# Ledger of designs, part 55: peptides against a protein of PDB entry 5TDY

Target 1, 88 residues: chain A of PDB entry 5TDY
Amino acid sequence: EKKIDGRRKAAVLLVALGPEKAAQVMKHLDEETVEQLVVEIANIGRVTPEEKKQVLEEFLSLAKAKEMISEGGIEYAKKVLEKAFGPE

## One batch from the design tools (peptide; made by RFdiffusion4, then SolubleMPNN)

Design b2_p22_8_s4 (from b2_p22_8, 7 letters changed)
Fold by OpenDDE base, seed 5:
Structure b2_p22_8_s4 (fold): chain B 88 residues (1-88), chain A 22 residues (1-22)
Amino acid sequence: as target 1 above (88 residues)
Amino acid sequence: MKVEDYPPELIAEVIKEWLAKD
């Protein structure tokens, strides 16, 4: 996995969400942040499948933790262990 | 769950967290 800066991660995520959902998300950000992200999105360039996967996986991990969601616990736990210690 | 199934406010909070680490 390659290091992805926060601004890039945010842009990749917003593009993946699509314009409607992205707009809903941006309503919860301050104006300066929105401006910065719009620039990042405009200059997103090529998004590799690996990069997109990495961003979405990190998002899901953080989001589940924030909402204390345990849906699919066993499957998720397996993914965490595989990334931390490698495949069985 | 899929990314798009999460509420916009929560997604925004994650984005804020990513940006704060810069």
Scores: peptide ipSAE 0.715, ipTM 0.941, DockQ to the pose 0.712
Fold by OpenDDE base, seed 2:
Structure b2_p22_8_s4 (fold): chain B 88 residues (1-88), chain A 22 residues (1-22)
Amino acid sequence: as target 1 above (88 residues)
Amino acid sequence: MKVEDYPPELIAEVIKEWLAKD
């Protein structure tokens, strides 16, 4: 798994959401942050399927934790176990 | 759930965390 910086992750996520949803999200960010993200989106270039998958999976994990939601599922369970009991 | 199913506020909070981490 490759390291992706936070600005890049945010841009990938916002592009994946589409313009309308991304705009709704940006209403909750300060003006400077919005400007920074717009620049990142404009210069996003090529997003590999692997990069997109990694970003979305990380988001889903964090989002579930924030909402205290557990939908179950094998993949989510695996991720939790890896973080809690993995060798690293 | 899919990413787009989450409320915008929550998505923004995750983004803020990503931006603050670096």
Scores: peptide ipSAE 0.718, ipTM 0.942, DockQ to the pose 0.718
Fold by OpenDDE base, seed 1:
Structure b2_p22_8_s4 (fold): chain B 88 residues (1-88), chain A 22 residues (1-22)
Amino acid sequence: as target 1 above (88 residues)
Amino acid sequence: MKVEDYPPELIAEVIKEWLAKD
């Protein structure tokens, strides 16, 4: 898979969330960061399905680890193992 | 869970981490 820079990942995620949820998220960011992300979103251009999938998958991995979400642990473990040792 | 199911604050924290990476 292709390397996506952090700013791009953030923009893709925010667009995927939709305007309302994205706005809620941005309220937790400093003013300069918000301005930068708004520019990134405005110039996001084409988002490929592969890129979106990659960003969302990385987010879900990080989010689950951060909140220590226990529900679906086995299924999550399967996905982790598949990405780590499966096709690629 | 879906991305939208996570709290905004948590999502923001992940974004901060992404922006801090080199």
Scores: peptide ipSAE 0.716, ipTM 0.940, DockQ to the pose 0.693
Fold by OpenDDE base, seed 4:
Order: C-alpha cells, then sequence, then structure tokens
Structure b2_p22_8_s4 (fold): chain B 88 residues (1-88), chain A 22 residues (1-22)
C-alpha cells in the first residue's frame, strides 16, 4: 500500500464525488483551502483504482467515527480497538 | 453507505483533517 499525502487524498475524494457534490463540500472550506484544492484537482493526473479505493476506505472509516453511523458495527468496533490498543 | 451519501459538511471536515496532518 502506497502512502498518499493529505492534499492528494482530498483531490481524489473530490473528483470521485463529482463536480456538483464537490462544490457543495467546498462551500464549507475557507477561500485559501479551496484555491489549493482546485489546483490539486487540476493536476490530479492518473488515479489508480488502488489509490481511489484506499482514499475512499479511509474516508468511510473517519466518516463513521464522526457521524457515529452504525454500518458494520462489529467490524468497525474491532478496528477502533486495534487502533487504540494494538501493539506498538 | 456510499461516500456521496454523507453530508457535505462532514466530508469537508475529513478533508480539513487530511490537510492539517501534512
Amino acid sequence: as target 1 above (88 residues)
Amino acid sequence: MKVEDYPPELIAEVIKEWLAKD
């Protein structure tokens, strides 16, 4: 699994959402951040299926935590425990 | 749920976290 920087993850996510949804998201960001993301999107280039999958999976994990959405509750709980108490 | 089914505000918050980390 390749490491993806935050700027890249954001761009991949926004492109995956499509222009309409991406625009709605960016309404919640400050002007400077929007400008930065537009540049990242413009220069996104090739997005591999593996990269897209990795970004979306990370997003879904974080989103579930924030919204406390119980979809796959047991599996998610296991991942939380692994993060909190897993081996160093 | 699909990514696009989440509220735009929530998606934005995740993006903010990604940008702040690096």
Scores: peptide ipSAE 0.717, ipTM 0.941, DockQ to the pose 0.731

## One batch from the design tools (peptide; made by RFdiffusion4, then SolubleMPNN)

Design b2_p23_1_s2
Fold by OpenDDE base, seed 2:
Structure b2_p23_1_s2 (fold): chain B 88 residues (1-88), chain A 23 residues (1-23)
Amino acid sequence: as target 1 above (88 residues)
Amino acid sequence: EEPSFYTEAEREELLAKMRKLLE
């Protein structure tokens, strides 16, 4: 298992959600956060199946650990992204 | 490490366009 940068994880997650859901999530974030995420997405390059699997499994684990799984994919993704990029 | 823009208007316009592209 290779270590993945946190910012890249967010980008992989958004791409995995698909454009429609990704846009829906980003509409609920502040402009500065969206800007940062867009940059990450733009520079994501190629995502391997292994990397995607690793990211999704990690986020699923985090959702369960923080009791956020019941909020659904979109709401969970929004919170994760806000936490990851909000302070930056 | 944040993107730089010439004006706030340009920044807002870019973000709006990007959101639309994702839809």
Scores: peptide ipSAE 0.020, ipTM 0.499, DockQ to the pose 0.039
Fold by OpenDDE base, seed 4:
Structure b2_p23_1_s2 (fold): chain B 88 residues (1-88), chain A 23 residues (1-23)
Amino acid sequence: as target 1 above (88 residues)
Amino acid sequence: EEPSFYTEAEREELLAKMRKLLE
């Protein structure tokens, strides 16, 4: 298991969501954050299945721990991204 | 680092929710 930085984790998640849902999530974020995320997505390169699995499971675990998993759809994804892209 | 789940059922539930979100 390889360590992944928070910024890349956020990018992986957004890519996994797909362009439509990713866009919907980013509509709820401030412009500066959106710009940063776009840059990360643009430079994401190749995402391995292992990396994707690691990121998604980590976010699900965090969401559960913070009682956010009960929230559905875009709101859930938004909160996950905000936590992931926040300061480490 | 490694996510932890109390039970396999909980893990599957979370994954199911995530799959729904991603679809």
Scores: peptide ipSAE 0.018, ipTM 0.387, DockQ to the pose 0.030
Fold by OpenDDE base, seed 5:
Structure b2_p23_1_s2 (fold): chain B 88 residues (1-88), chain A 23 residues (1-23)
Amino acid sequence: as target 1 above (88 residues)
Amino acid sequence: EEPSFYTEAEREELLAKMRKLLE
């Protein structure tokens, strides 16, 4: 599959989650990380169906693997975002 | 569903909405 940049992947995920779930995730992150994410979202441009599909499939796959469905899925999303935009 | 912009104004509007969402 086509490799997607981690930062872009995070942005695609948040957009795909929708504003309600995205807000739920980001409210658990530090302010600096949130600001970085917002910038990435603002610069997301066009998201291809292929990108969205790939990101969601990866998210679902890993969420299922860790038995993190529903609220658990949100927890995984938080981890993904922390990895992408957290301390390097 | 996926946000996009072609102008700076559109970008700023999105940022404003996101900030409001996280307020």
Scores: peptide ipSAE 0.033, ipTM 0.555, DockQ to the pose 0.156
Fold by OpenDDE base, seed 3:
Structure b2_p23_1_s2 (fold): chain B 88 residues (1-88), chain A 23 residues (1-23)
Amino acid sequence: as target 1 above (88 residues)
Amino acid sequence: EEPSFYTEAEREELLAKMRKLLE
């Protein structure tokens, strides 16, 4: 398993969610965070099937561990992205 | 359908869709 940078994982997740779900997530983030995410996505380059699979599995695992499955994938993604790209 | 990026065109298209939905 290759190590993936956390910020890249967030970008890969958004891409994997698709534009509609990604937009739904980003609508709940502040403007600065959205800008940071857009930059990450703009520079994401090639996303391999292996990266996509790894990222989705990791986020699913984390969601279960934190008992956040009941909130749904979108709600969990919002929290993860806020943590990764929130105000610094 | 879940997209993946293999080309710059695909990435730009997704970004454009995201920006539109965020308006």
Scores: peptide ipSAE 0.058, ipTM 0.591, DockQ to the pose 0.234

Design b2_p23_1_s4
Fold by OpenDDE base, seed 4:
Structure b2_p23_1_s4 (fold): chain B 88 residues (1-88), chain A 23 residues (1-23)
Amino acid sequence: as target 1 above (88 residues)
Amino acid sequence: EEPSFYTEEEKEELLAKMRKLLE
């Protein structure tokens, strides 16, 4: 497996979530973070099946480990995004 | 340096769409 940049992982995840769920996540983030995420999405280019699989497996693994349902998964996604694009 | 697949204008359009989606 190739190492994926955290920012790219966030973008891949959001795209994979789809617009509705992505919006649900982003509504809980500050505007600046949302802007940054959208820029990353805009520059995502082609996402390989391998990248998508890797990102989703990581997400699902952690979601399951934390006993998260769909909503819980969204919460995790929020945390990932905040960590990736939040203040350093 | 990370490549950019979209022009700045295209990014702004996407941003606008996303902002609207978040309303």
Scores: peptide ipSAE 0.097, ipTM 0.642, DockQ to the pose 0.085
Fold by OpenDDE base, seed 5:
Structure b2_p23_1_s4 (fold): chain B 88 residues (1-88), chain A 23 residues (1-23)
Amino acid sequence: as target 1 above (88 residues)
Amino acid sequence: EEPSFYTEEEKEELLAKMRKLLE
């Protein structure tokens, strides 16, 4: 298996969670950390099935055997930000 | 299908792991 950068792992995880669940997680993080994660999400590019599997096996035991929906890029990051910091 | 955490403990564990990754 290929080594994945820790920051990329976090981004892949958030993308795998989807925008709503990712936003719920990010609401518990400080603004600087959120900004760092958003940068990673914006630059995530294509996430391979191998990367998703590797990250989910490590961090999301409850989702190991589930089909995942993931999106990357700037538009996803914007949606996460809107849900995390937008009107409530 | 999206994964979900149902307890505060599960959420805190995830947050801790995420913070560690960002170190």
Scores: peptide ipSAE 0.018, ipTM 0.442, DockQ to the pose 0.032
Fold by OpenDDE base, seed 1:
Structure b2_p23_1_s4 (fold): chain B 88 residues (1-88), chain A 23 residues (1-23)
Amino acid sequence: as target 1 above (88 residues)
Amino acid sequence: EEPSFYTEEEKEELLAKMRKLLE
């Protein structure tokens, strides 16, 4: 898989999470980082199918590896990403 | 309402991992 810039990857993920969950994440980050992420989100442009898939897989892998979501949670995460970026 | 998957402690751990993605 192609390497995605870390800041862009984070921006794609935050967009997929939606505004409320993204806010829950960003409230734990320093102001400078938040500002950087906001800029990245604002300039995210088009996300390729490959990027969508990669972000989805990495997000789900991390969540599943830490046993923080059930299979139902995985499906929810998929739906969130699908709504944000379109179906995989 | 959207489901909550994480405790506050789990969120902190996830956030730490996400911070690494920003590096």
Scores: peptide ipSAE 0.018, ipTM 0.425, DockQ to the pose 0.029
Fold by OpenDDE base, seed 2:
Structure b2_p23_1_s4 (fold): chain B 88 residues (1-88), chain A 23 residues (1-23)
Amino acid sequence: as target 1 above (88 residues)
Amino acid sequence: EEPSFYTEEEKEELLAKMRKLLE
């Protein structure tokens, strides 16, 4: 298991969610935060299956630990990203 | 709060393109 930068994890998650769901997440973030995420996505490069799996498993684990599974993936992702980057 | 240099459409297009890199 390789260490993955938190910002990259966010980018991988958003890409994995797809543009429609990712947009639903990002519209709850301020423009500057969105810009930062877009930059991360733009520079994401190739994501290996192993990396994708690791990221998704980590997010699932966090969701379970915070009892956020019932809120759904989108709502969970919103909270994670808002906490990670915060409004600026 | 700084303005975004990407339109919403550009953001969506970017995400769509990058999604293929996960598949």
Scores: peptide ipSAE 0.052, ipTM 0.547, DockQ to the pose 0.042

Design b2_p23_2_s1 (from b2_p23_2, 12 letters changed)
Fold by OpenDDE base, seed 3:
Structure b2_p23_2_s1 (fold): chain B 88 residues (1-88), chain A 23 residues (1-23)
Amino acid sequence: as target 1 above (88 residues)
Amino acid sequence: SEEEAKLVAEIIKELLRKEEEEK
């Protein structure tokens, strides 16, 4: 599979959430990061199934790696993904 | 929800951090 940039992955995730939820997410990011992501979102174009798959996989991987997320947080993360990308 | 937003934001920060480290 072709490697996808982290910036691209983040943009794909935000677009999948929709504008309302994406706005809520970006409230937790610093101004410079938001500006960078807005550019990526504006130029996202078409998102391939392969890109969606990679984003989902890395999202779950990163969620598990973060100690901040409790055991129940993994299931919570899955629910977030389901709302963003729909059931797999 | 706000908790959903916070969780996603943390993951996005990690995505961007990894991207920067791979440069």
Scores: peptide ipSAE 0.622, ipTM 0.886, DockQ to the pose 0.668
Fold by OpenDDE base, seed 1:
Structure b2_p23_2_s1 (fold): chain B 88 residues (1-88), chain A 23 residues (1-23)
Amino acid sequence: as target 1 above (88 residues)
Amino acid sequence: SEEEAKLVAEIIKELLRKEEEEK
């Protein structure tokens, strides 16, 4: 499959969360990072099914790999994915 | 919640870190 930039993966995720939740997330990022992501979001264009799949898989993988994430955190991650990438 | 948002932010940071390492 086509490799996706980490920046684009992040942008896809944030857009999927919606503007309000995305804003909450970005409050935890430094200013430079936010600026970079805003540019990516503004120019995201169409997100292919393949891209959504890759982002989904890596998101879950990263969430599970985080030892600081409780079981509840993993469940939340699943919930986010469901809301963001669930049935359209 | 802020806790949940923080969790997602950490994942975002990891995605971006990997991006930087791949340059």
Scores: peptide ipSAE 0.626, ipTM 0.887, DockQ to the pose 0.670
Fold by OpenDDE base, seed 5:
Structure b2_p23_2_s1 (fold): chain B 88 residues (1-88), chain A 23 residues (1-23)
Amino acid sequence: as target 1 above (88 residues)
Amino acid sequence: SEEEAKLVAEIIKELLRKEEEEK
């Protein structure tokens, strides 16, 4: 498996969430971070199946490790990513 | 929800932090 840039992973995640949810998320980031991510999103190009899988797995891993997202929230994220990238 | 959005933002911050540390 190829290692994916962290900024790219974040961009992939935001795109997968959709514009409305992504906007909500970005409201909690500082201006500089938002600008960085906007650049990454603009240049995201095509996302490979492997990248999609890695992003989802790391997202879920981090979410569970922090124990800050409810089970329903994690399930929602999984469904969003599934709809955006297709089922495995 | 707004709460979920905030949590996702924290995860994104972590992704970016890890990237920075790997530089």
Scores: peptide ipSAE 0.620, ipTM 0.886, DockQ to the pose 0.678
Fold by OpenDDE base, seed 4:
Structure b2_p23_2_s1 (fold): chain B 88 residues (1-88), chain A 23 residues (1-23)
Amino acid sequence: as target 1 above (88 residues)
Amino acid sequence: SEEEAKLVAEIIKELLRKEEEEK
């Protein structure tokens, strides 16, 4: 398993969501963070299936840890992300 | 949705915090 840094994970996640949803997300981030992420997104290159898997797994793990959504909400979010990342 | 966007933003903040701490 190849190590992926947090910056790249965030970029992969945003790209998977698409421009419209990514923009909605970035409205909740400070200006400096947004600028950093835009640079990462612009230079993301190819995203491997393994990277997509790692990002999805960590996303779900962090979402559960923060208890920001119910279990049902996690399942819904998973479906959304799976569609965004494509069949893997 | 706005709720989903807010969740993702919080996750991203966490990813970046972890990145900073790992440096």
Scores: peptide ipSAE 0.623, ipTM 0.885, DockQ to the pose 0.700

Design b2_p23_2_s2 (from b2_p23_2, 12 letters changed)
Fold by OpenDDE base, seed 5:
Structure b2_p23_2_s2 (fold): chain B 88 residues (1-88), chain A 23 residues (1-23)
Amino acid sequence: as target 1 above (88 residues)
Amino acid sequence: SMEEAKLTAEIIKEWLEKEEKEK
C-alpha cells in the first residue's frame, strides 16, 4: 500500500466524517492545527477508495487501542466506517 | 458526541505529531 502523509490522513478522515462531525472534532484542536487542516481539506482533490479505506482502517485500529482507556471507542470507529462504506 | 470528537482529535494529533517527527 502507498504511504499517506499524516496531514492527508487527517483531511481524508474529516471529509469522511462530514462537515458537522468534522467541526466538532476541530473544537479539540488548536487554531494553528485547524488552519493547517482546512488548507489540506481545501486541496484534498480526489480521494481514492483505496486511500479512504486505508485511512479509516488505521483509524479503527487506533480507536480500538484507545478503547482500553476510552469508553465507546470501538463502537464509534464502527459508526465511522459504516457511514463511509456502508454495512460490511 | 464530545467524547467521540475528542477521541478523533487525539488520533489526528498523533498523525500530525508523527508527520512532524518524520520530516
Scores: peptide ipSAE 0.652, ipTM 0.904, DockQ to the pose 0.720
Fold by OpenDDE base, seed 3:
Structure b2_p23_2_s2 (fold): chain B 88 residues (1-88), chain A 23 residues (1-23)
Amino acid sequence: as target 1 above (88 residues)
Amino acid sequence: SMEEAKLTAEIIKEWLEKEEKEK
């Protein structure tokens, strides 16, 4: 398993979510962070299936840890994880 | 949803924060 930079993980996740959902997510981030992520997304290049799976599985793990704070987090995380095996 | 977007944003913040601490 290859180590993935945090900024790369974020870009992969946002692309996987699609533009509409990604836009909603970025509304919760500060301007500087959004600018950084836009650059990363623009230069994302090829995302391997292994890389995508790795990012989404880590996302699932972290989302489960926050389930006690936000109900529905686990269900949402599962839906996102399914994109690792779904059409693009 | 609002809650889903917020949760995702929090995770992204943590990824970016961790990277800043490690470099």
Scores: peptide ipSAE 0.645, ipTM 0.905, DockQ to the pose 0.708
Fold by OpenDDE base, seed 1:
Structure b2_p23_2_s2 (fold): chain B 88 residues (1-88), chain A 23 residues (1-23)
Amino acid sequence: as target 1 above (88 residues)
Amino acid sequence: SMEEAKLTAEIIKEWLEKEEKEK
């Protein structure tokens, strides 16, 4: 498994979600963070299938962990994966 | 939804925080 920078992971995820959902996510981030992510997204270049899969799988894992104390995490993560790769 | 957006933002914050700690 190749190490992916945190900012890169965030950019890959936001692009996978699409601009509308990404905008909703960024409403929960501070201005400096948003500016950082916009730069990363603008310069994201090519995202390999392996990189995308790695990021989304980690996202799924983290979302599942948070589901223990939050609602909707697992289902949401599943929707993201299905949108990106189709149903498992 | 807002809850989904919030969850995603939390995960992103953790990714960025971890990166800062590794610098």
Scores: peptide ipSAE 0.647, ipTM 0.906, DockQ to the pose 0.716
Fold by OpenDDE base, seed 4:
Structure b2_p23_2_s2 (fold): chain B 88 residues (1-88), chain A 23 residues (1-23)
Amino acid sequence: as target 1 above (88 residues)
Amino acid sequence: SMEEAKLTAEIIKEWLEKEEKEK
């Protein structure tokens, strides 16, 4: 398993979500962060299935951890995974 | 939803924050 830097993880996730949802997410980020992520997305290149799986599984774990403070986190995370790989 | 978008943004912020600390 290769280590993926935070910038790369964010880009992979946003691409996986699609442009519509990615735009909604970025509305909650500051301008500097958005600019950074747009660059990362533009230069994302090839994303391997392994890399995508690794990012989305980490996302799922973090979303579950935040379920205590955010309603629907687990269900949302599962929905994202299903879009990418089908039900696990 | 807005809530889902916010949750996702928070996770992204944490990824970027960790990256910044590791520099």
Scores: peptide ipSAE 0.653, ipTM 0.904, DockQ to the pose 0.701

Design b2_p23_2_s3 (from b2_p23_2, 10 letters changed)
Fold by OpenDDE base, seed 5:
Structure b2_p23_2_s3 (fold): chain B 88 residues (1-88), chain A 23 residues (1-23)
Amino acid sequence: as target 1 above (88 residues)
Amino acid sequence: SEEEAKLIAEIIKEWLEREEKEK
């Protein structure tokens, strides 16, 4: 599998979330980080099915490991992201 | 939700941090 840059993973995730949800996320990031990610999003180009899969899998793994939200919350996030990425 | 948004933000921070450390 191809290695994905951290900034690329973030951009893929944010785009998948959609502008409204992405904005909610970015409220928790500092201005410089937001600017960096906006650039990445602007230049994201085509996101392959493999990239989507890798980003989703790593996200879920990290989310579960952090245990910052309930199990139901993790499942909700999973459903949202799976729907966002689409059945490609 | 805000809780979900915060979690996602933390994960993004981790991705960016790891990339920076690997440079």
Scores: peptide ipSAE 0.644, ipTM 0.906, DockQ to the pose 0.721
Fold by OpenDDE base, seed 1:
Structure b2_p23_2_s3 (fold): chain B 88 residues (1-88), chain A 23 residues (1-23)
Amino acid sequence: as target 1 above (88 residues)
Amino acid sequence: SEEEAKLIAEIIKEWLEREEKEK
């Protein structure tokens, strides 16, 4: 498994969410971080199926570990993200 | 939702923080 930079993972996720949802997420980040991520998104290039899979799986794992949402919320997030990334 | 957006942001922060610590 190839290691993905944190900035890259974030960019992949934000692009999958779309500009409107990505903007909602970025409201919770400081200005400098937002600027950095915008650059990463602008230069994201091709996202491989493997990258998409890794980002999705790690996201879900972290979301569960943080227990910031209910089990039902995790299931919902999973569906939303899977739809966002599209079929592989 | 806003709650979902906040969760995603927190995870992104962790990704960036870990990367910074590894440097």
Scores: peptide ipSAE 0.644, ipTM 0.906, DockQ to the pose 0.691
Fold by OpenDDE base, seed 4:
Structure b2_p23_2_s3 (fold): chain B 88 residues (1-88), chain A 23 residues (1-23)
Amino acid sequence: as target 1 above (88 residues)
Amino acid sequence: SEEEAKLIAEIIKEWLEREEKEK
């Protein structure tokens, strides 16, 4: 398994969500972070199926660990993200 | 949704924070 740095993971996730949803997310980040992520997104290049899988799995794992959303919320988020990343 | 956006933002913050600590 290839290690993905934090910036790359964030960029992969945001691109998968699309510009509208990505913008909604970035409204909750500070200006410096947003600028950093915009650069990463602009230079994301090719995103492999492996990267998509790793990012999705880690996101769900962290969301559950933080107990940030209910079980139903996790299932909803999972469906949304899976559709965003595609069936590959 | 706003709730979803906030959750994703929090995870992103953690990813970036962890990377910063590893530097």
Scores: peptide ipSAE 0.646, ipTM 0.906, DockQ to the pose 0.698
Fold by OpenDDE base, seed 3:
Formats: C-alpha cells, structure tokens, sequence
Structure b2_p23_2_s3 (fold): chain B 88 residues (1-88), chain A 23 residues (1-23)
C-alpha cells in the first residue's frame, strides 16, 4: 500500500465529486486552502484504483468517527461516493 | 446537499491539518 499525502487525497476526492459538488465543498474552505487545492487538482494526473479505494475508505472512517451524520447518513454518503468513484 | 458538502469539507480540512503537523 502506497501512502497518499493529504493534499493528494483531497484532490482525488474533489475531482471524483465533479465540479458542481466540488464547488459546494470548497465554499466551506478558506481562500488559501482553495488555492492550494486548485493547484493540486490541476496536477492530479492519473488517479489509480488503489488511490480511489484508500481515499474512500479513509473518508468513511473519519466521517463515522466524527459522528457528523447519523448511521443512515453514513450509508447514504457511502452510496453517493461510490457512484462518484465508480467506473470511469 | 449542503450537509454533504460540509461533511466533506471537514474531512479535507483534517487531512490537510494532519499533513501540516507531520512536517
């Protein structure tokens, strides 16, 4: 398993969401963070299936740990993200 | 949804914060 840096994980997730959803997410980030991520997204290159899997699994793990949404919400989020990370 | 977007943003912030601390 290859270690993925935080910037890379974020960029992978945002690209998978698509520009519309990514824009909604970035509204909650400060200007400097947005600028950093835009650069990372611009240079994302090829995203491997392994990277997508790692990003999705860690996201779901953290979302659960933070208890930001109900268990049903986690299941919903999982389905949405699985569609985003689905077949290319 | 907006709730979905907020959740994702919080996770992203955490990833970036963790990376900064590791430096």
Amino acid sequence: as target 1 above (88 residues)
Amino acid sequence: SEEEAKLIAEIIKEWLEREEKEK
Scores: peptide ipSAE 0.646, ipTM 0.907, DockQ to the pose 0.720

